# Designs tried in a protein design run: peptides against a protein of PDB entry 6EJA. Part 30

Target 1, 276 residues: chain A of PDB entry 6EJA
Amino acid sequence: VEYMPANPVRIAFVLVVHGRASRQLQRMFKAIYHKDHFYYIHVDKRSNYLHRQVLQVSRQYSNVRVTPWRMATIWGGASLLSTYLQSMRDLLEMTDWPWDFFINLSAADYPIRTNDQLVAFLSRYRDMNFLKSHGRDNARFIRKQGLDRLFLECDAHMWRLGDRRIPEGIAVDGGSDWFLLNRRFVEYVTFSTDDLVTKMKQFYSYTLLPAESFFHTVLENSPHCDTMVDNNLRITNWNRKLGCKCQYKHIVDWCGCSPNDFKPQDFHRFQQTARP

## One batch from the design tools (peptide; aimed at target 1 S176)

Design b2_p17_5_s3 (made by RFdiffusion4, then SolubleMPNN; from b2_p17_5, 6 letters changed)
Fold by OpenDDE base, seed 1:
Parts: C-alpha cells; structure tokens; sequence
Structure b2_p17_5_s3 (fold): chain B 276 residues (1-276), chain A 17 residues (1-17)
C-alpha cells in the first residue's frame, strides 16, 4: 500500500507554451491534470491560436488559469526567467489557490512518477527545493553557460555584448531548467529585497539560459541553502537514436533527455486517477 | 548546465535560423 500523506501537498504547475502544438499540449494536460493541483499557463505573445485554445481549456476548469500578460519568449532568452518570476508573483497573489510547490513544465517534459508518488514524495519533503546541478567543474559550467558574458535579448535574439564579471562572494551554480520549488522559497525570491535577490535578478536579466542557473544560485547563497536537493524529478522524451541518460541521485532517480515531442504512449508513466 | 543544454555558440546558431 502506497503511503498516503495526511496533508498532501498541492502543486502549482506552470506551463510555458508556444507554437501550434495544441494536440501535444492537450495530451500533456490530460496526463498531468488533477483536481487538487493548479495549472497556470503562459502562452507566447506570438501564439494567438494556441492562446485561444488554452483559454477555452481554462474556462472549463476552475483550477486552470492563463496569464493575463504574455511575453515573447525565445529558448534561452532572459525573458523566460521573467516569465517564471512574474508567474510566481501572480501565484502568490492568488489567495484562493493554496499551492505548496511550484513546478515548471513544457510539452517536452513530465514527472517521472505517478501523481500519487509525486505527492507522497513532496509531502514528505515539503520543506525542500529540488534543483538539479550540473555535476561538473564549476569553471567549465560558467564557460559553457556563458555566465561571464553579457547578453541582451532583442528582436527575438540573444545578443552577446561583451564580457562581465560574476559578482564576488557568490557561489554560482546551475544545471537544469526544471525545478520543484516550495512556496517558502518562491516567496523569498519574489518578495525579498536583500542584496542577493536584487543583484541576481539584475545579473540574470542579461544572462543566457537564466532558468538553468538563477534559482540554483539564489538558493545556494540564501538563508534557504540547506533546503537544496540535487534532483529535479523529471523525465523528458528522447529520440531513440540519440538515447536517454537516466541516473539516481539523492532521493529519487531522474532521466535527462533532449526535449522531444511526446506521443500518447509516453504518458503512461504519469497516471492520473482524475482526468478531465 | 544540463547535459543537453546548448552552448552559447550553439544557441546563437539556432536563433539565427
């Protein structure tokens, strides 16, 4: 018998979607939907058709909302972090949605466990934050991510403007842009006025792939640093020809794969008892 | 970054398409 927590955590799933992949989004939504969770969906400013489709879904379910604001986002762009940060603020201001965890999703990833397993796990570790680190040399990571470079997002492009210095005294870290953050840490990131959060928000406004490093860096340098779990509990669809790397780290295993479109058969790993 | 993360150079190429 699987452990059932007395006070199960409720999850705010944040979906950042773009393009015309309505069917895939619909499949994913059906696979991850549960009445006890919340779904906040941002649709790219340029994806009007998709926006209309998502709005229709949101009207059918009380626990599904669409961002009233829309950003033009590019993969790797600084605007993606802005999207997450604004979504976090919105979710914190929604007093009628008592969520405990923030989880970001795309059409190319999903939880590696069933809903019951995920909820049970997060309920047991509700005070922890789950961020997957790169697990390599930090200097190499900085170079690979271009953290020592200044970027500007303009005209749907990330322009390299020059070199920059990483702030002294900051332990930079990162790895995956998939994260599971507890409400307490999200509150800290959203409302803290300390130098760390303020400086990092500014720093990462000019950063390539900011979501892969911002939350890691902020967390590890914050008073919440002891809540770090080096695992994101994610699986992504991988092209069979390229293979997929799975590993166990800390509490649970995960699979890191290059993002690919999911087929209906792929969603068997996240079974729901309550589907729309 | 993640194992499948593009380098800045690779991303530049992708965005240029």
Amino acid sequence: as target 1 above (276 residues)
Amino acid sequence: GSPNTLTPEELKEVEAL
Scores: peptide ipSAE 0.016, ipTM 0.477, DockQ to the pose 0.112
OpenDDE base, seeds 2, 3, 4, 5: peptide ipSAE 0.015, 0.014, 0.012, 0.010; ipTM 0.434, 0.439, 0.412, 0.450; seed 4 fails the geometry check

Design b2_p17_5_s4 (made by RFdiffusion4, then SolubleMPNN; from b2_p17_5, 7 letters changed)
Fold by OpenDDE base, seed 3:
Structure b2_p17_5_s4 (fold): chain B 276 residues (1-276), chain A 17 residues (1-17)
Amino acid sequence: as target 1 above (276 residues)
Amino acid sequence: GSPNTLTPEELKEVESL
């Protein structure tokens, strides 16, 4: 029996979805849905069929909403970060949704614990932010991520424009683009006008795969740096053979890795009890 | 790697998930 906290955290799940995988999304949604949480879904601007399907779902549940705005996102595009940032702002402005944590989800990521376990854990560590670092040489990470390169998202392509320097005084970090952020930090990222947030937003607007390092970098260089936990409590499906290649060269002037979608059998991991 | 701000005991708890 999982301990139920007296003041359980409520989670805002942000789903960024695209394509035509409506059945997969439905299965995932059912697996993660709980009445006490909130679900904010962004559907790619080009995915009209999926958008219609998601709207139907949102009408059935009071704690499910769809973004009224839609971005055309590409793999590795800076627009993904924009999507998260805008969704964060929206969620903070929704006064009727008292969420405590922000968690992003896609078909390529799942929580590793049951809802009760996740809630119990986050309720205990409600002041922490969970971001998984790459755990390797940082210089190598910078090179591999192309953080020292300037990119421009235009015409559904990430154009490499040239070299750039990392901002002075900034400790760059990153890793997984899956994170669990507490409301306090989300508020900071959304509304702060300090030099750090301002400069990082600008810097990452020209960054490839910005979500993999933006929040890490901002957090570690912020007054909230002491709240970082190097764990995202996620199961990410990475396949080097399938995902770590130049398959997106037609979209991005870079080579890298992308997460793979979960298979149906992976859905059960969220429902599994803790190993003894 | 990023600095951990949790105690060793807390970190073990996180890693046990």
Scores: peptide ipSAE 0.027, ipTM 0.614, DockQ to the pose 0.018
OpenDDE base, seeds 1, 2, 4, 5: peptide ipSAE 0.007, 0.015, 0.007, 0.006; ipTM 0.408, 0.446, 0.375, 0.406; seeds 1, 4 fail the geometry check

Design b2_p17_6 (made by RFdiffusion4)
Pose (drawn by RFdiffusion4):
Structure b2_p17_6 (pose): chain A 276 residues (1-276), chain P 17 residues (1-17)
Amino acid sequence: as target 1 above (276 residues)
Amino acid sequence: FFANQGSANTGTEAELL
């Protein structure tokens, strides 16, 4: 990531944010901002204070826009995938924004390498997609995710309605819902009317935690399957002993886990050279 | 390139640990 690229990638950052931490969001935005990238910010419908603060930012910079539509993106809700898919369509239709990669971030994410290094890395691998699979037993993953269960999002709640079959003829996969996707793959997901994309959009409209498997499943079974890199370029601070308390039991008909917050004792983890 | 955290974020794979 030391070299200087002659044709650097321009990145569309999609920020899906909620809550009250506007100053922290502004600090992270400062760290990732470059005049040649683009920023498209979705603020949860329920976070009006944060939205007003985000509007000030978008009014200041030409390469920053806010989604005019806003969803209540509850934990594990089917609406998160709807949010990504609509944002991808919007971004592809913005012809004045010639972006090469799609990167999703939350208000709790931070960069751990400089923009120069990120651009250099992605410029070398511009035809790859970066998704992290669970890598372990797939039947256990399907069960623990509830992918063989039918869910419906209404009234800001995920209702478990019954069982359903895993469709035949495709491999189902999943893992992290944080990823980096290139423009060619995003176009395929958005505009393709082939049997895979159409049926997966329907299947995942009624799925818990859809973003953790929709893009994996579509990519692995699509003509772009040979572009997958099993690495999302993220460090996620999982600590099962603390983060799996079924804490979202009142929002979804399921038990879930979330990553822990980093502390000072974790700083050495950001310096690992093992994987990008 | 990025660090992820936060109690509002999701994670099924953590249950496989």

Design b2_p17_6_s1 (made by RFdiffusion4, then SolubleMPNN; from b2_p17_6, 10 letters changed)
Fold by OpenDDE base, seed 4:
Structure b2_p17_6_s1 (fold): chain B 276 residues (1-276), chain A 17 residues (1-17)
Amino acid sequence: as target 1 above (276 residues)
Amino acid sequence: FFAVSGSSNSSSTMFLD
């Protein structure tokens, strides 16, 4: 029996998209679209074709909007976090969009559960934040992520400038840059003026892949720390042997990994996974 | 609830000596 929530959550889907894969995005969008949710789409500043296509979609649906600002984000760039933070602010300022959850997606993502299932689940856990941790020792994570290194995004490149210290008294964490955040926490991140948020925003402005760690770190060190669920509700096909090719060294002064594409043979994993 | 493919911007890093 499927749970039917009395007060179903409404989701703000933030789509950060780039390239020319309009058809792929359209397919994914159709798969996740529901009249009760909200869709805020950021198109990379360089992706004008895609932007035009997305604008067409936004004109057809009242609950679809495109960011009036556009950033030229690069892989691993700090600007990606800026994109999320600005989109969060925008969404909070949209008083006509009463969303309860923030979910980030890309054009390459695809739902593997129904909308009803997602809504039911999030409605049950509406007070929780879903962030997946790395599952390794923290010191190793810091080293591998380069969190103890200072980076500067400039001229479409992440420049490694030198070493830095982790802020004192802060428990750094991170993992996946795909997450589900409740409105309350987003409000905190957006409008809080406490030292934690202020310092972390500054710190992560010079961080490689900041979205993989910023929200984790802020949450775990905040008064909202008890709301963390170590699950991002994503299925990712990780194969480090295949995905860690340092393919972004031309963009960042670091080595990165990416998940692998799912194959038809992997379909069974969607059904047997313990993650919702 | 969502599948993340390799073409997404999700990633992780490795230390380079």
Scores: peptide ipSAE 0.270, ipTM 0.799, DockQ to the pose 0.512; fails the geometry check
OpenDDE base, seeds 1, 2, 3, 5: peptide ipSAE 0.259, 0.240, 0.254, 0.252; ipTM 0.795, 0.787, 0.795, 0.792; seeds 1, 2, 3, 5 fail the geometry check

Design b2_p17_6_s2 (made by RFdiffusion4, then SolubleMPNN; from b2_p17_6, 10 letters changed)
Fold by OpenDDE base, seed 2:
Structure b2_p17_6_s2 (fold): chain B 276 residues (1-276), chain A 17 residues (1-17)
Amino acid sequence: as target 1 above (276 residues)
Amino acid sequence: MFAVQGSSNSSSTMFLD
């Protein structure tokens, strides 16, 4: 029997989707849909077919909305962070959607826990933020991520313009760009005018894969630093031999990696994990 | 654990000489 919290958290799922795989998205959506949660879907500006399909879904459910604005995002683009930040602002301005947690997803994601399990867990830890750090040498991470390099997103490309300095006094961190953030922290990121948030928004607007580091860095240097949990509650199929082939060099002036698809043979990995 | 991530998700970079 699942624990039933007295005040269950309500989740704002932010779906960033692209392509034409509407059936796949529909399957995933149905798997995560619950009447008590909220779904805010951003469809890539170039994915008009998918946008039409998503709009149809949004008309069927009162707790599903589509962003009225659409970004043309590229792999590693700074615009992805802009997408999240704008989505956060939108969600905070939706007074009729009393969400407690922000969770980002893609069309390729799929839940492996029940809604009740997720809600019970997050309700117990409603004051925490869940971000996964790289777990390695931070200096190496900075170099590998190109955080000490200045990038400009322009003409569907991430141009490396030169070197830059990491802001003094800031403890830079990062890892996965998939996370679970509580409303309080999202409010801080969205509306704070302190030097940290202001400087980091500026810094990461010229950053490659900014979502992998922005929220980590802001959180750890903020008054909310004690709320971080080094766990994003995700399983990613990493096989760097397959996923790290510099396949994005045509898009970015850097070498990137991507995770791989799971296969039925990988199912045992989901069963053996003891983590939520 | 909550969700499985697919290959369409982007994550991590490598230093380019």
Scores: peptide ipSAE 0.153, ipTM 0.786, DockQ to the pose 0.467; fails the geometry check
OpenDDE base, seeds 1, 3, 4, 5: peptide ipSAE 0.137, 0.140, 0.128, 0.153; ipTM 0.782, 0.783, 0.782, 0.789; seeds 1, 3, 4, 5 fail the geometry check

Design b2_p17_6_s3 (made by RFdiffusion4, then SolubleMPNN; from b2_p17_6, 11 letters changed)
Fold by OpenDDE base, seed 4:
Structure b2_p17_6_s3 (fold): chain B 276 residues (1-276), chain A 17 residues (1-17)
Amino acid sequence: as target 1 above (276 residues)
Amino acid sequence: FFAVSGSSQGSSTMFLD
């Protein structure tokens, strides 16, 4: 049954892109583009070619903008969270863009549902925030994520400086750094001056892969805690045997895993998935 | 609604050495 919302949500897609994969980005962009949504694209400071390409696109569409600021983000870097937070602020200050949801994407992501389906779903759950938790022991998560370790991003490297304590009274959570956040929560994160947001921003500025945990933690400890849905509406091809190669140890003083690329034979998973 | 590729920046699960 196709649901047609009376007041369809409008989405701010935040694309954080890097490298030289202009064609890939273009393909993905075309796949997700709709006139009713908004696209805010951050191009890595080092990706000048891609930036030029993206600028060209932004000039062709009124609902596509490129961040005037650019960060040199690294895998696992705290600057990625900064990128999101700044983009959120920018988007909230764009009064001419009445978006309802914040969705982050990379050039490597691809939609597996139609825009109508996405809009219908989010319109139904417009008051919810979609964050996927790790689904395992939280203490183990903290250890594995290195949340009890202090990191400093400097010179394109995440330096592990030492140990730290989790802030008292805070229930730390996390999982995927791909999420869908409603405007209200984004407003809270952006403009709240309460102790939670203030402390968490500080805490996660020294955190490895902060985007995987910041929004989860803030949400769950905030007055908006009841709006969390443990689903990020993403399909991720996790195969730890293949994806856990410590491939980023040259960038971060830690070891991590990455999802695996989907293969054509995996297409059936998109059709039968329980996740929208 | 979206497929996340392993080549995307940020998609990860951390573990100790």
Scores: peptide ipSAE 0.273, ipTM 0.799, DockQ to the pose 0.538
OpenDDE base, seeds 1, 2, 3, 5: peptide ipSAE 0.265, 0.265, 0.263, 0.258; ipTM 0.792, 0.797, 0.795, 0.789; seeds 1, 2 fail the geometry check

Design b2_p17_6_s4 (made by RFdiffusion4, then SolubleMPNN; from b2_p17_6, 9 letters changed)
Fold by OpenDDE base, seed 5:
Structure b2_p17_6_s4 (fold): chain B 276 residues (1-276), chain A 17 residues (1-17)
Amino acid sequence: as target 1 above (276 residues)
Amino acid sequence: FFAVQGSSNSSSTMFLD
């Protein structure tokens, strides 16, 4: 028996997609689609076929829209954060879409819980923001993330320009770039003109993998700091031995890791996890 | 609530300078 909230939250799903996996996206979309939610889809500027397919979907559903602007994002690029920030602004300006939560997804993501379960959970914790921290030594995190390095995204490459200092008085944090943010915090990030938001937007515009740290850092140093939950409600198949091969060196002046795909043999992990 | 697949996941960690 599922708890049915009296005032269920409505979710803005922001889908950042690329490639030619139209069938996969369609399957995922069908799995997460609900008439009470909103779907804002950004298709990589280079993925024209996928864009055409997504446009067809958006014409069939009133609660599905495609970004009129499109960015060419790269792995680790600052443009990914720009994509999210612009999407947030767009969503806040859509007065006809009364969403309560911002959830980012990719084309390969898939729900492992029902919509009712998700809505019930978020309705219970509607004032919270769900960001997963790295769970390690913060100094080590800063070093490994290259947060003390200045990067410039240009010509589909993240150029390392030199060293930089972490802003004084700021407690830097980060972890997963998959999160769930409530509307109030998104409003703060989007429209606040305080020193924190202004400086962090500037700082992270020259940051590698900025989406893994920007929202964490802004939240924890903001008046909304008490709303953080160290859980992003995601399951990711991390295998450093397999995923840390410096496979992105051709894109960024740094070496990084990526998660691995789940195999059928990993299905039991979905059932055994203690996290929702 | 969601499973994140590595094939399209942009999230990662850095490990080398």
Scores: peptide ipSAE 0.260, ipTM 0.802, DockQ to the pose 0.521
OpenDDE base, seeds 1, 2, 3, 4: peptide ipSAE 0.260, 0.246, 0.250, 0.267; ipTM 0.798, 0.792, 0.796, 0.804; seeds 3, 4 fail the geometry check

Design b2_p17_7 (made by RFdiffusion4)
Pose (drawn by RFdiffusion4):
Structure b2_p17_7 (pose): chain A 276 residues (1-276), chain P 17 residues (1-17)
Amino acid sequence: as target 1 above (276 residues)
Amino acid sequence: FFANSGGSEGMGDGEIP
C-alpha cells in the first residue's frame, strides 16, 4: 500500500448512522474525507437531531449528500438491506459521481489506515469484491442466523412467522454485513433481472439480518463469483462472553450479538500485519 | 482498514430460550 497509483479509485462511502453521537461522527468523517471521494449519508428516521447535524455537513461540501428517504433501521431488520439496495441504485444514477467502490460505515466505525493506503490498495484490486464469510459449518450458520425462518418487519419489529426451505440449486453463505463492493458488482445487483438476483431479492425481503448473507449468496452464485476475496478489510471487536446477551429480544423475535467497543488496551490490534 | 464496534454489526445467536 506504499505506491502511488496513476489511476486512483474514487470511493462512494455510504454512512448508515443513528443515535446522538454527532461530534464523533464528524470526527470520523474528518478522518475519511477526501475531495475526490463521495459521501452518501443515511440517517435513521428516528434520529432527527443527528439528521439536522448531518444536513449542515452536506450543505458545506459538494461531494456529500444525504438520502432524502430515511428508514427506521432496527437491529437485524430487513430494512437494512432495503437501505443498501436503494442507496446503490441512487448512487448508480448519480452520473456526476464516477465512483469505483462502495464502502458501508456506521457512526461507530473508524479507519485504521490512512486514505492514501486505502486508495492504493483498492486501486491494485479494483476488480475484486471484499466480503468476509463465517468459514465454519454452514448448516450451523443457517440455523444460528435463522435463515430457514420467515420474518416480517412491521411496526419497527422483526416478527418470526414460521419456517421456510432453503432454495435448491444455490449455495447459501454469509458472515459480516460490512464489506467493500466494486461498481461492476453493484450494477449487477441493482439492474440484473436474472433468476438469481430476482429470487434473492424476494427471499431476503423476509429475512433476519439480510445484509449478513444476501451479498455473499448473490456474489458466490453469480457470474462475478471469481472476484470474491474472503476478507472484508475490517477488524470487528467480537467478544461473545459480553456481546451475546440476547439484548435485542424486544426488537426481533430472535437472539443476537453485537461487537464490543474498543478500549486503549486494544490499540496494538490495529497494527497487525497478518491480513489487510 | 476499518474497525467496527459499538453495536455496529450483528450476528444471530439462535431462538429465544

Design b2_p17_7_s1 (made by RFdiffusion4, then SolubleMPNN; from b2_p17_7 with N4V E9S M11E E15D)
Fold by OpenDDE base, seed 4:
Structure b2_p17_7_s1 (fold): chain B 276 residues (1-276), chain A 17 residues (1-17)
Amino acid sequence: as target 1 above (276 residues)
Amino acid sequence: FFAVSGGSSGEGDGDIP
């Protein structure tokens, strides 16, 4: 018997999309769409065709909105975090959208569980935040991510300016930039004026791939630290041999990796999703 | 609950001086 929550959580899906893959986005959107959830879509400033398509969708559904602001995000850019932070603020200011969870997605993502299953699960763990840690040596992670390096996003490039120190007293963590955050934590991140949030926002505004570490770090050093679940409820096809080719060096002054596309033969992995 | 095809990870400075 499937768990049926008495007070099912409502999800704010934040879709950060770019390019021209309108059909793919449409398929993904249809797969995740439910009348009880909310969809806030940011289209890259440079993706005008996609923006027009997304606007059409937003006019058809009352629970779909498009960000009135648009950022030109780049791979690894600090602007991606800005996008999330601004979207969080917007979502919190939308009093007519009583969402309980924040879930970020891209056009390349796809649900592998039903909406009912997702809602049931999150309703059971509504007080938790789901962030996947790197699960490796933290020092190595810092080095690999370049967290001890200062970056500046300017002119569609992440410029490495020099070295920097990790703020004292902060336990840095990170991993996947795909997560599920409860409203309470999002409120904290958005409106807290404590030293942690203030410093981390500043710190990560000059960070490469900030979304992979900001929320982890803030959460783990916050009063909400006990709400962390080391699981982002995502299956990612990581094959570093294939995905780590420093293919973004033209955009960022760093070497980065990307996960690989799933193949039909990988379908069995969807059945092995780990749950907290 | 989701299959992810997007994302990133830092790998280091590589050969960047």
Scores: peptide ipSAE 0.423, ipTM 0.879, DockQ to the pose 0.559
OpenDDE base, seeds 1, 2, 3, 5: peptide ipSAE 0.415, 0.412, 0.414, 0.405; ipTM 0.878, 0.876, 0.875, 0.871

Design b2_p17_7_s3 (made by RFdiffusion4, then SolubleMPNN; from b2_p17_7, 7 letters changed)
Fold by OpenDDE base, seed 3:
Structure b2_p17_7_s3 (fold): chain B 276 residues (1-276), chain A 17 residues (1-17)
Amino acid sequence: as target 1 above (276 residues)
Amino acid sequence: AFAVSGGASLEGDGDIP
């Protein structure tokens, strides 16, 4: 028997999708769909076919909306963070959607827990924020991420403009760009006018892969720092031998890595684990 | 864990050789 909380959390799922994988997205959507949650979908500006398909879905469900604005995002682009930040603002302005958690997903993601399990877990930890840190040397992380370099996203490219310094007094952290954030923290990020949020928004607007570090850094340096859980509830198939080939040098003036996609047959293995 | 993730989560790997 699954635990049923008295006041179950409601989730805003933010789907950032691109390409032509409509069927894959549909399968994933069906797997995570529940009437009590909310789904806000951003489709890349260049993915018109996918946009049409997603619009059809949004017309069928009252708790599914598509962003009226669309960005052309690139690998490692600062625009990805802009996408999340704007989505957060939109979701907070939707007064008819009383969500408690913000969860970002891509079309390559797939749930390995039931809705009841997820809701039960998040309802128990509704005051926490779930971000996964890199778990290694922070100086190395900064160097590898290029956080000490200034980047400009322009004309579908991340241009390296030069070197920069990490802001003084800021403990930089990061890791996975997949996270679960509670509404309170999202409100803080969206509406706070303090120096931390203001400076970090500016700093990360010129950052490569900003979503992997922005929320970690803001959270850990904020009054909400005690709400961090070093677990994003995600399993990522990292194989650096296969995923680190500097394959994005045509898009960004930097080398990067990507995880490998899981196969459907792999999911059963993960469902058997007790670890969240 | 809640979900498996792939493809979209990325990491920097340093300067271009």
Scores: peptide ipSAE 0.325, ipTM 0.851, DockQ to the pose 0.749; fails the geometry check
OpenDDE base, seeds 1, 2, 4, 5: peptide ipSAE 0.282, 0.308, 0.308, 0.300; ipTM 0.814, 0.824, 0.822, 0.833; seeds 1, 2, 4, 5 fail the geometry check

Design b2_p17_8 (made by RFdiffusion4)
Pose (drawn by RFdiffusion4):
Structure b2_p17_8 (pose): chain A 276 residues (1-276), chain P 17 residues (1-17)
Amino acid sequence: as target 1 above (276 residues)
Amino acid sequence: FFAVGSLPQSLEERLDE
């Protein structure tokens, strides 16, 4: 990531944010901002204060826009995938924004390498997609995710309605819902009317935590399957002893886990050279 | 390239160095 690229990638950052931490969001935005990238910010419908603050930012910079539509993106909700898919369509239709990669971030994310290094890395691997799979037993993954269950999002709640079959003829996969996708794959997901994309959009409209498997499943079974890199370029601070308390039991008909917050003792983790 | 999970401001300042 030391070299200087002659044709650097321009990145579309999609920020899916909620809550009250506007100053922290502004600090992270400062760290990732470059005049040659683009920023498209979705603020949860329920976070009006944060939205007003985000509008000030978008009014200041030409390469920053806010989604005019806003969803109540509850934990594990089917609406998160709807949010990503609509943002991808919006971004592809913005012809004045010639972006090469799609990167999703939350208000709790932070870069651990400089923009120069990120651009250099992605410029070398511009035809690749970066998704992290669970890598373990797939039947256990399907069960723990509830992918063989039917869910419906209404009234800001995920209702479990019954069982369903995993469709035959495709491999189902999943893992992290944080990823980097290139423009060519995003176009395929958005505009393709082939049997795989159409049926997966329907299947995932009624799926818990859809973003943790929709893009994996579509990519692995699509003509772009040979572009997958099993690395999302993220460090996620999972600590199961603390983060799996079924704390979202009142929002979804399921038990879930979330990553812990980093502390000072974790700083050495950001310096690991094992994987990018 | 990215950390997922919130960071204290002191770590953010060290990463910006």

Design b2_p17_8_s1 (made by RFdiffusion4, then SolubleMPNN; from b2_p17_8, 9 letters changed)
Fold by OpenDDE base, seed 2:
Order: structure tokens, then sequence, then C-alpha cells
Structure b2_p17_8_s1 (fold): chain B 276 residues (1-276), chain A 17 residues (1-17)
């Protein structure tokens, strides 16, 4: 028996997709689709085939829209944050879509809980924001992420320009670039003109993998800091020994890590709660 | 909750049961 909230939250799913995996995306979409939620899909500028497929889906469902703008995003690119920020603004300006939570997904993601379970959970914690921190030494995180380095996204490459200073008085944090944010915090990030939001938007426009740190940092330094839950409701197959091969040096003047594909023997992990 | 990363077909089949 699943708990049925009296006032269930409605979710804005933001899908950032690229490539040609139309069938995979369709499967995932069907798995997460519900009439009470909203789906806002950004297709990479270079993925025209996928864009055509997604447009067809959007014409079939009134609660599915495709971004009229499209960005070409590279791994680690600052443009990914721009994509999220613009999508947040768009979603807030859609007055006919009364969503309560912002959840980002890719075509490679898949739900491992039912909609009822997700809605029940988020309805209970509707005032919270779910961001997963790195869980290690923060100074080490800054160094490894290159947060003290200035990057410029240009010509499908992240150029390292030099060193920079982290703004004084800011407690930098980060971890996963997959999160669940409540509408109130998204409104703050989108429309606030305070020094924190203004400076962080500028700072992270020249940051490698900005989505892994921007929202964490803004939240923890904001008046909403007490709403953070160190859990993003994601299961990611992390194996740094296998996933940290500096495989993106051709795109980024830095070394990074990527999650690994799941294997059949990993199924037991999906029967358990997501890693906190 | 969501899984991040490519899932093998075997897992998809089990999740849909």
Amino acid sequence: as target 1 above (276 residues)
Amino acid sequence: AFAIGRLPQEIFDKLEE
C-alpha cells in the first residue's frame, strides 16, 4: 500500500538529450510519463534526428514541450549550466504548468521506483532540495574539479586560460550534477539579483562541469541553505579506477571521470534504496 | 529514484516485471 498524499507534487522533468538513441529515450519517457507531470526536453543542437523524433512526441502530449532554443553542449562545458538555467526560466514563465519540483534527466537515465513512490516521497519533503555532495575533502574537490582554474568554452572545446580565485566568503561545494530542486529554490536562482546569485552565475560561466557545483554552492550560501538534503535519489555506477581515464582530454583541458555502465549482476542495487 | 548510466536489457526486463 502506497501513501497517497492529499496534495501531490507535480514534477517538471527536464530532459537534456543528444545522439541518436531515440528508442532508448522513448522507453525512458514512457517509463516516467504521467499526465500530472510536465516534460521539457532540450535536444542538442547537433542532434537533428533526435530533435525531429522528440518534436513528434511533443505534438502528441500537451504536457510535453521542446525547447525552442538549442545549445551545442560538450562534456564538461559551461553551456550545460546555461541550458539548465534557461530551462528553469522558461518553466517558471509557463504559468499554465504549475510544477513543484525540477528534476533533470538524460536519455541514459531510467526510473527504478514507481511514480507513486516518487510523488509520495517528494510530497512529504516538498520544502527540501536534493543535492548530493562529493563527500570528501573540500579542498581536494576544488583542486580536482579545477574550480580554481578559468575555463572558456569555444569551438566545442573547454580551454583552460589560467588560474583564478574563488570569491571570498563563498563556501564552495558540489558533487553530482543530477538533482531535485523545489520550485521556490529555482525561483530564487532564476530571479534573485542578490550578490550571491549574480556572482555565482558569472563565476560558473567559466567553470568546468559547472552543473556539478553551481546549485550546491548557491544553495548552501543562500537563505535556503537549511533545505538541503544530501541525497539526489540517484544510483550511479561509480568506479573511479575504471571511469577516471582522462578520456575527455580531446575536449577539455582537464581530466575528469565518468560513471560506468551497469551490469546484470548489479540488479540487486536497484532493489535497495538509492545511495545516500 | 533514478539510475544514471546505461542499463543492460536484462535489468530493463526485470524492472518492468
Scores: peptide ipSAE 0.288, ipTM 0.829, DockQ to the pose 0.761
OpenDDE base, seeds 1, 3, 4, 5: peptide ipSAE 0.234, 0.047, 0.242, 0.071; ipTM 0.821, 0.653, 0.804, 0.685; seeds 1, 4 fail the geometry check

